Peptides against a protein of PDB entry 8HF1. Designs and how they scored, part 298

Target 1, 320 residues: chain A of PDB entry 8HF1
Amino acid sequence: NVMLYATKPTEVMVSFPHQEQVLTVTRLISAEIEKFYVSLDLMNIGVQPIRRSKSLQCLRDPSKKSFVKQLFNDFLYQMKEYGIYAASIAIISLIVEFDIKRRQAETLSVKLMHRTALTLCEKIRHLLVQKLQDMTYDDDDDNVNTEEVIMNFSTPKVQRFLMSLKVSFADKDPKDICCLVFVERRYTCKCIYGLLLNYIQSTPELRNVLTPQFMVGRNNISPDFESVLERKWQKSAIQQFRDGNANLMICSSVLEEGIDVQACNHVFILDPVKTFNMYVQSKGRARTTEAKFVLFTADKEREKTIQQIYQYRKAHNDIA

## One batch from the design tools (peptide; made by RFdiffusion4, then SolubleMPNN)

Design b2_p29_4_s1 (from b2_p29_4, 15 letters changed)
Fold by OpenDDE base, seed 2:
Structure b2_p29_4_s1 (fold): chain B 320 residues (1-320), chain A 29 residues (1-29)
Amino acid sequence: as target 1 above (320 residues)
Amino acid sequence: MRQELTEVYDFETEETRLLSEEELAELLS
């Protein structure tokens, strides 16, 4: 048993300013969602048959009001944590989901609920896109997918993340890159994936350098709700990353499930490390010589984050 | 454009540095 002396990665933390300035559009969107929740609570959707799914986990029945609220709460989180640009991508995923559920609705009341949710998503999408367009200087270029627009409408966290990616990988050979990006939430994987696709396409230094994929952990959602398409996508994405057809993988807690991901030279932790297991598993993927392990923290949480990471480092060294 | 300096903490050196994009590239590359 060659104890692969895990080469200790360079472990750094990038700070970003806490931006308290809430844009008028984000307040308006939040208020529209809250109004919708009041309306949703008043909707009579009838008694839905309790499908006894065997897993004791809170079966987020996609036909229930609670699931609709969860999707909008997850959207609000994306908008707050990643910015308006990321929110413009995230809302499309909600539109797709509610349109599917609207079509699959067994009752008129459930169909109406999903239709109302869909109408709200289209309104939100319009508000977001309009705000992205209002800051494009060129009246004639409806292209909201420029590097400048992406950066200006991203949170400081996402700005520092994108800058860190750009400086790490600008004009590098794609074959020399094996990058993991860890996020906390399942829905963030797809949102950040869409953002990265547009950012890479808008950044000449990255266009032929980075090929992103995303992978969503199974444990965050009942396997019964994972579409066959999502499972196929996950398998394909992992295989593309293993084959080197993708060199950047966005993950949410997936490493806990024993998904054997390659040894990486870069690991970015976009969201706060909340558990020792997440720290060990993510850092444990930075195994190449000169591997980089990059954390992101708000300035206000810097000291707390440093202390937490030192505790994890100590605990890891005591087990090793 | 004023290159916005990035604050970086290194866990090995226990140092906080304000890095240019070029210095950040050297650190992360």
Scores: peptide ipSAE 0.682, ipTM 0.947, DockQ to the pose 0.733
Fold by OpenDDE base, seed 1:
Structure b2_p29_4_s1 (fold): chain B 320 residues (1-320), chain A 29 residues (1-29)
Amino acid sequence: as target 1 above (320 residues)
Amino acid sequence: MRQELTEVYDFETEETRLLSEEELAELLS
């Protein structure tokens, strides 16, 4: 029984301009990934022996190429939705993943595939970092992690989100802050977490105010070593948030798993609310009338989103 | 820098407002 507390937080929607910023660098990166997909399709990975372990059913060869493509497609999504600064962080997650998969490779062909993917990620990282450095006027300050660089190389959505965080929490007592940030995708949690760490560190008003953590949903699919580490990390992150050692938690759709996260004063929904359950679960964390529930929408989707949220509000009130 | 106004819709008032950074701070604080 998720007690449908009739929570009446301040519910607002922040609009941002829909900019398809097609930077030359993003076009180049997309083209390099497309070329890589062509090469990947031509790679003979061989028929790997199907180890009959029930947990390994997902490791058939078509699934390995598909997984590589999934990671790059998720990266491309993040680059589009959050900007090239976020992409520079997201690419590190791919590098880590492909290095793990390269080390776990049972065949030379699979090892080579992951190595080729890794080499592409390193090239992409270099292209992104070079583009971020183009704004550093001082040849000596290789620091691409300034507030200005972060803001200028983020999408309008991320810019409005960061601004909303800054104005909400500037000069507040860290103990009084309990903030949730909801994102759609698991990899977005890590990306936005890394972005926030750099943003907070570069923003004096937030540096000693916000301590972010992230939480990703249980991937029931792969009991991989990563899942055990992630479970330990999730437990630690939740505990830090409960203990007040972290006051901002970035979540993907994890609330479905019954994670008892405290009532929060601020709930930010960075990505579109796609389901009624997501709406109810996220809003149900903003339990006080003083709590803020903040949505973000592109201008072009504003009216559609408003109507969708009213439908969810109505449906929620009919059940409450 | 021109303070970019932020467009905010309130679901209770059904109003759309263009807010300064300061007004947004007041709303979200």
Scores: peptide ipSAE 0.676, ipTM 0.946, DockQ to the pose 0.723
Fold by OpenDDE base, seed 3:
Structure b2_p29_4_s1 (fold): chain B 320 residues (1-320), chain A 29 residues (1-29)
Amino acid sequence: as target 1 above (320 residues)
Amino acid sequence: MRQELTEVYDFETEETRLLSEEELAELLS
């Protein structure tokens, strides 16, 4: 048993300013969602028959209203944590999901509920896109996907993350790159993936260097039609990453146990490390000789994060 | 334009450094 002395990765923490950039548009969007929740609570959708799917995992199908609220709460979180640009991508995912649920609606009342949610999403999308366009001095170029627009409408966390990617990988050989990006939430994977596609396309030093993919957790793959497309996407994304056709993978924490991925040279933790298991599993992917393990923290949480990571480092050394 | 320095903490050295983009590239490359 060659104990492969896993070379300890370089472990660093990048700080970012805790700026609550409270834009008028974010306040307006939050108020519109709150108003919608009041209207949603008043909607009579009738008693929905609990489809007892016979399969053992009685995931309590959240009430159809609770699911709608969850999606908007996840959107509000992404807008706060990642910024307006990320929110403009996230809202499209809500539109797609509510349109599917609208088409699958068994009752007129449920169909109307999802239609009302869609109308709100389109209003939010318009408000976000308009705000992104307000900074483009050239009235003629509707292209809100520039490096400048992405950076200016991203949170300090995302700005430091994108900067860290740019300086790490600018003009590198794509074959020498194996990067993981960990995020907490499933929907964040797709949002950050869309942001990275646009950022890479707008950054000449990265266009032919980084090929991103994303993977969403297996646990929510209900056997429904959406699950087949998601399963196909996951298999394709994993295979592309294994074959080196993709060199950057965005993963949610739910995937850490199930990802049989290669040894990576870079691991970025975009969201706070909440558990010892997340720390060990994510750090355990940074296995190359010169591997980097990069954390991000707000200045306000810096000392608390340092103390927490030292506790995890100590606990890991005591088990090893 | 003033290159905005990035604050980086190294867990092995226990040092906090303010890095330029070039120094950050050297650290992360």
Scores: peptide ipSAE 0.682, ipTM 0.947, DockQ to the pose 0.723
Fold by OpenDDE base, seed 4:
Structure b2_p29_4_s1 (fold): chain B 320 residues (1-320), chain A 29 residues (1-29)
Amino acid sequence: as target 1 above (320 residues)
Amino acid sequence: MRQELTEVYDFETEETRLLSEEELAELLS
């Protein structure tokens, strides 16, 4: 029971400047998505055949339009919260999802809807990649996956996170590293995983030091909606992390679902801690005094975050 | 590049520090 251990890790909060400046490309992308929503609302996709499984009836958006909008809204969130580089990774996940949905479409109208969404994703991907290329001075190296490009096109939050990882783990022995990274959203796990793979590969001090993995929490809605592939991936990812084949795990809500991850020497909370349970579960993984528990906060939310964490610390001490 | 100092708050000491990358490395290592 993670709650029973008096954990005394080094508990710190890294501040980052609030980024108010919206790039022209992000405005353009947002406007294209809004135009797409208008077009999507006008699409007649017909009534979807109700598959007779009683449990699935309430969860099937008969239009599947809500799911399409959800994916784009999650993308817009990731672009805002993590930056253009992270968005360039996130859009690939949308492309894959819409291509799967297009292939699985039972009607021509639904197939066309997913094709239109896919076309928009490819346009967005092109706009993002083009913007990433604009900073590469060397015309010859099409490699947008440099440390510099990743840093420059990441939000201040992600910049501080990557810097914190670099300084924490540069030239360390991989066996001595056990790191958790907590994010709020399911889709962020894969996005940050892709970003970290590229960052680690582009950072000589980390290439042979960090081996990331990600774990997506179960969809709270129904285990039946989890693909067999996703469940296999989760089990494999956890096992790799337990076996030491991965030394950095990115996760969302996984600890709330009772997935037992080993104690770690570093725990990074990339997104705001919104619940006491998340605080206790995450901090409970940093069990030693040598362990680090690192929070990230925007400067504008710093005082509020400090107060919230002290309330959680107090509440934890009152239960222990 | 001006080494941007990182603002770090410690919950045990209740101190706010502006850390260089080296000082941040010492704190997080």
Scores: peptide ipSAE 0.677, ipTM 0.946, DockQ to the pose 0.743

Design b2_p29_4_s2 (from b2_p29_4, 11 letters changed)
Fold by OpenDDE base, seed 1:
Structure b2_p29_4_s2 (fold): chain B 320 residues (1-320), chain A 29 residues (1-29)
Amino acid sequence: as target 1 above (320 residues)
Amino acid sequence: MREDKVLVYDFESDEEKELTFEELAELLS
């Protein structure tokens, strides 16, 4: 019972400036997605055969249009919360998903819908990559995966997170590191994982120190091919983390499923702590007094966040 | 401009600190 351990990690909150990165490219991308939604609403995809799969879960499959909009809304969230660089990684996940859905399409109309979504994703990817390349002064080095590009095209939250990782783990023995990074959304796990891979590779102090993995919660909703791959990935990622072949794990809500991850010496909460359960479960992974529990907050939300964390600390101490 | 300092709140000391990245490293190590 993770709740019963009186964990007293060092609890720290790192503030970041609330900057709405109003880049022309982000406005253009948002406008293209909005235009696409109008077009999507006008698309006749026909009556979807309700697969009467006996599981109540198939009845809640959002309309194929609703799912497309959900993925683009999640992308827009990633772009806003994590920046253009993270968005360039997040868009690849949409490309993969829409290509799978295009291939699985039972009708030509549905196939065309997913193809149109895929075409938009490719356009967005090109716009993002072009913007990342605008910082590469050398015409010859198309490498947008430098520390400088990553930092400059990340939100202040991500910048503070990456710097906090760098200073915490520079020149440490990889075997002594056990780090968890909590994010709110499952798609953020993949996005931040890809960002960290590139950041670690571009940062000499971390290149041989950090080996990241990611784990997403079991979507009980969709028995789709992704759920089997995700379950295999989860098992592999957990095993690599247990074996010490990975020392940083990115997680979304996974602790609710009773995944036994070992005690960690660092726990980073990249997104706002929205629930007491999330607080207790994430903090309960930092079991030693030497362990660090690090939160990130926008300056404008700092006071509110401090008060909320004190309420959670008090409630946790009353139960322990 | 990289902000040379980071605003940090320590819940153990109940203190707000403006830290350099080096000082943050000491706190997080």
Scores: peptide ipSAE 0.619, ipTM 0.930, DockQ to the pose 0.806
Fold by OpenDDE base, seed 4:
Structure b2_p29_4_s2 (fold): chain B 320 residues (1-320), chain A 29 residues (1-29)
Amino acid sequence: as target 1 above (320 residues)
Amino acid sequence: MREDKVLVYDFESDEEKELTFEELAELLS
């Protein structure tokens, strides 16, 4: 029971400047998604045949339009919160999802809807990749996965996170590292995982030091909708992290779902801590005094975040 | 049409691979 341990980690809050500047490409992408929503609302996809057997499928928007919009809204959130580099990874997850949904489509209208969404994702991907390439001075090096490109096209939050990782783990023994990274959203796990893989590969001091893995929270709606692949991945990821084959785990809501992750010497909270339970559970993984519990906050929200963390600390001490 | 490959670092192989979206789907799924 994670809540019962008096955890005394070193708690650190890393501030990052508020990003006021919206890139032209992000505005263009947002506008294209908005245009797509208008088009999507006009699409007649018909009434989906209610498969009698799974009662829970009836709760899904019979048009599946809401799910399409949700994925694009989650993408827009990731682009805003993590930057265009992260967005370039995140869009691939949408491409995969829409291609799966296109293949699984029972009607031509639904197939067409997912195809249209896929076409938009490819356009978005192209716009993002093109923008990343604009920073590569060497016309011959198509490698957009450099430390410089990653850093320059990441939000200040992600920049501070990556810097914090680099400082924390540069040239360390990988066996001494057990790191958790908490994110709010399921899709962010994959996005930040891909970003970290590329960042680690481009950062010599982190090469062979950090082995990232990710764990997405279970979809609260139905374990039946988790692909067999996702369940296998989750089990494999947990096992790799337990076996020490991975030393950095990116998690979304994992602790709330009762997934037992080992105690770690580093816990990074990339997204705002919105609940007391999230605070206690995440902090409860940093059990030693040597352990680091690292929070990130915008400069403008620093005071509010500090006050909130003090309230959580107080509440935790009152229960412990 | 050049299959739009995505350069991905495969951490299991310690190799940069140009992956198709299908191969990347396998890696990310």
Scores: peptide ipSAE 0.245, ipTM 0.721, DockQ to the pose 0.019
Fold by OpenDDE base, seed 5:
Structure b2_p29_4_s2 (fold): chain B 320 residues (1-320), chain A 29 residues (1-29)
Amino acid sequence: as target 1 above (320 residues)
Amino acid sequence: MREDKVLVYDFESDEEKELTFEELAELLS
């Protein structure tokens, strides 16, 4: 029970300006997704065979259209919350997912639906990469993975996070680092992981210092759909972090699932702390001496966040 | 970006501070 340990990490809140980067490309992408939704609603995909698989997901959307919309909505959220660079990583996950679904399609109509979604994702990827290349003289995709491009095309939240990592871990011994990064959404774990890989590789002070890994929480809604591969990957990721082969772990609600993660010296909360349980569980991982617990908040939400954290601190002290 | 000050709230001191990222590193180290 993580609540029973009086962890007293240093708690810090870093503010960032809430600037909606109104880029023409983000508006164009949003408009293309909206047009796609209209087209998707008009698609006749027929009656899908209700496979008697007890999976709640197959029961929720026999059309599979809502799932397609969910993935694009999740992408739009990532683009808004983390920026164009993060979106260029996130779109790859959609491409992979829609290609899998296209190959697994039992009907030509469903195959066409996923193909259309995939075509849109490729268009979005092209638009994003082209925009990232506007800052580069070379047409090579590797040139968009510079520290400068990553920073310039990230939201202020991500900029503050990346800079906080850089200054905290620059030129440190990798063995002295045990860092957790908490994000709200499952899909964000992989997106931020991809971003961090590129950022670390482009940042000499972090190169060979930080080795990131990510964990995706179990989908409690469909444990049966958690591929054997995903479970193996999660176990491998946890083991790498335990063995010190990875020293930075990106996770979502993984702590609620009873995954024993080692005591960490740094815990970063990239997304807003929405619950007392999330606060206690995440803070409860900062167990080393002089551990740090770092929050990020928009300037507009700063006062509200301070008050919320004080309430959580008080409630935690009353239970401890 | 190195010149950009960041507004930081330290819950241990109950203080709001405008810090450079270098000063933030000292707090986070």
Scores: peptide ipSAE 0.631, ipTM 0.933, DockQ to the pose 0.737
Fold by OpenDDE base, seed 2:
Structure b2_p29_4_s2 (fold): chain B 320 residues (1-320), chain A 29 residues (1-29)
Amino acid sequence: as target 1 above (320 residues)
Amino acid sequence: MREDKVLVYDFESDEEKELTFEELAELLS
């Protein structure tokens, strides 16, 4: 029923150049992480008691090494996909996580593992911040959170996204805005949220217009790993968005989990649409009159993406 | 400032457009 009466949003695809900004700093960081993986594999962290969590499916790596590698792999992905500015924000989340795990470590060996990971994160943070500072012309302004720095150290995808936000919402009434931003990965939500906070604060046309919030999907794998804090944050974030205290929501595939988000006038898909379900659910939130559904694609993937979206559009019309 | 044109595909018109950011604003507003 609700799908039948949905006004068809305007669907737009914004292209961005596929320029691999091969920065020396990104190569250095990647090399340091690879060296760390070699050292991590050699670490004897002992046999951790297999706490049989009742949910059979999460093979908790009893060593917790796989989780450490996952966090760094997700960081490397964010650095590649969103740029070194986004990476400077993402690394802080790793620092917080490894510090918590270091303090919660039941063994000296596990404590040392998380300490080593934390030390690497601090080194990475320093390398990133130093690189951001090297482009600030004014020796005296340590402020790396300018619009110029954010834009220069973001990938072309993020640049086009930020510009699309700016042109869509510059000097608009905040109450008239209901925007969703979809990302593929859970960890990207917080990273892009931090980037948007700094971008909005540095952009006068947006500073009092956009109030972002983020929603992290339920970890389908282990609801037990969702901290009580994360669940409280999710509920608060959704409520702020419903109450109009936030007008831009960054979310992953959370909508698949039955989180009822209001009808929006703008939906941005920052990452590639990989599934028909993602397409239908995200597009299905653009329900207002004159709603916009905006996709981003690399120039090299443009034709393939157009064809894929046409297939999804056709399939959606056949079900409707 | 080089008017950085953005390549946009509009699925409603089935057209590829090279837009200025101002024209993009009109399309996305």
Scores: peptide ipSAE 0.627, ipTM 0.931, DockQ to the pose 0.738

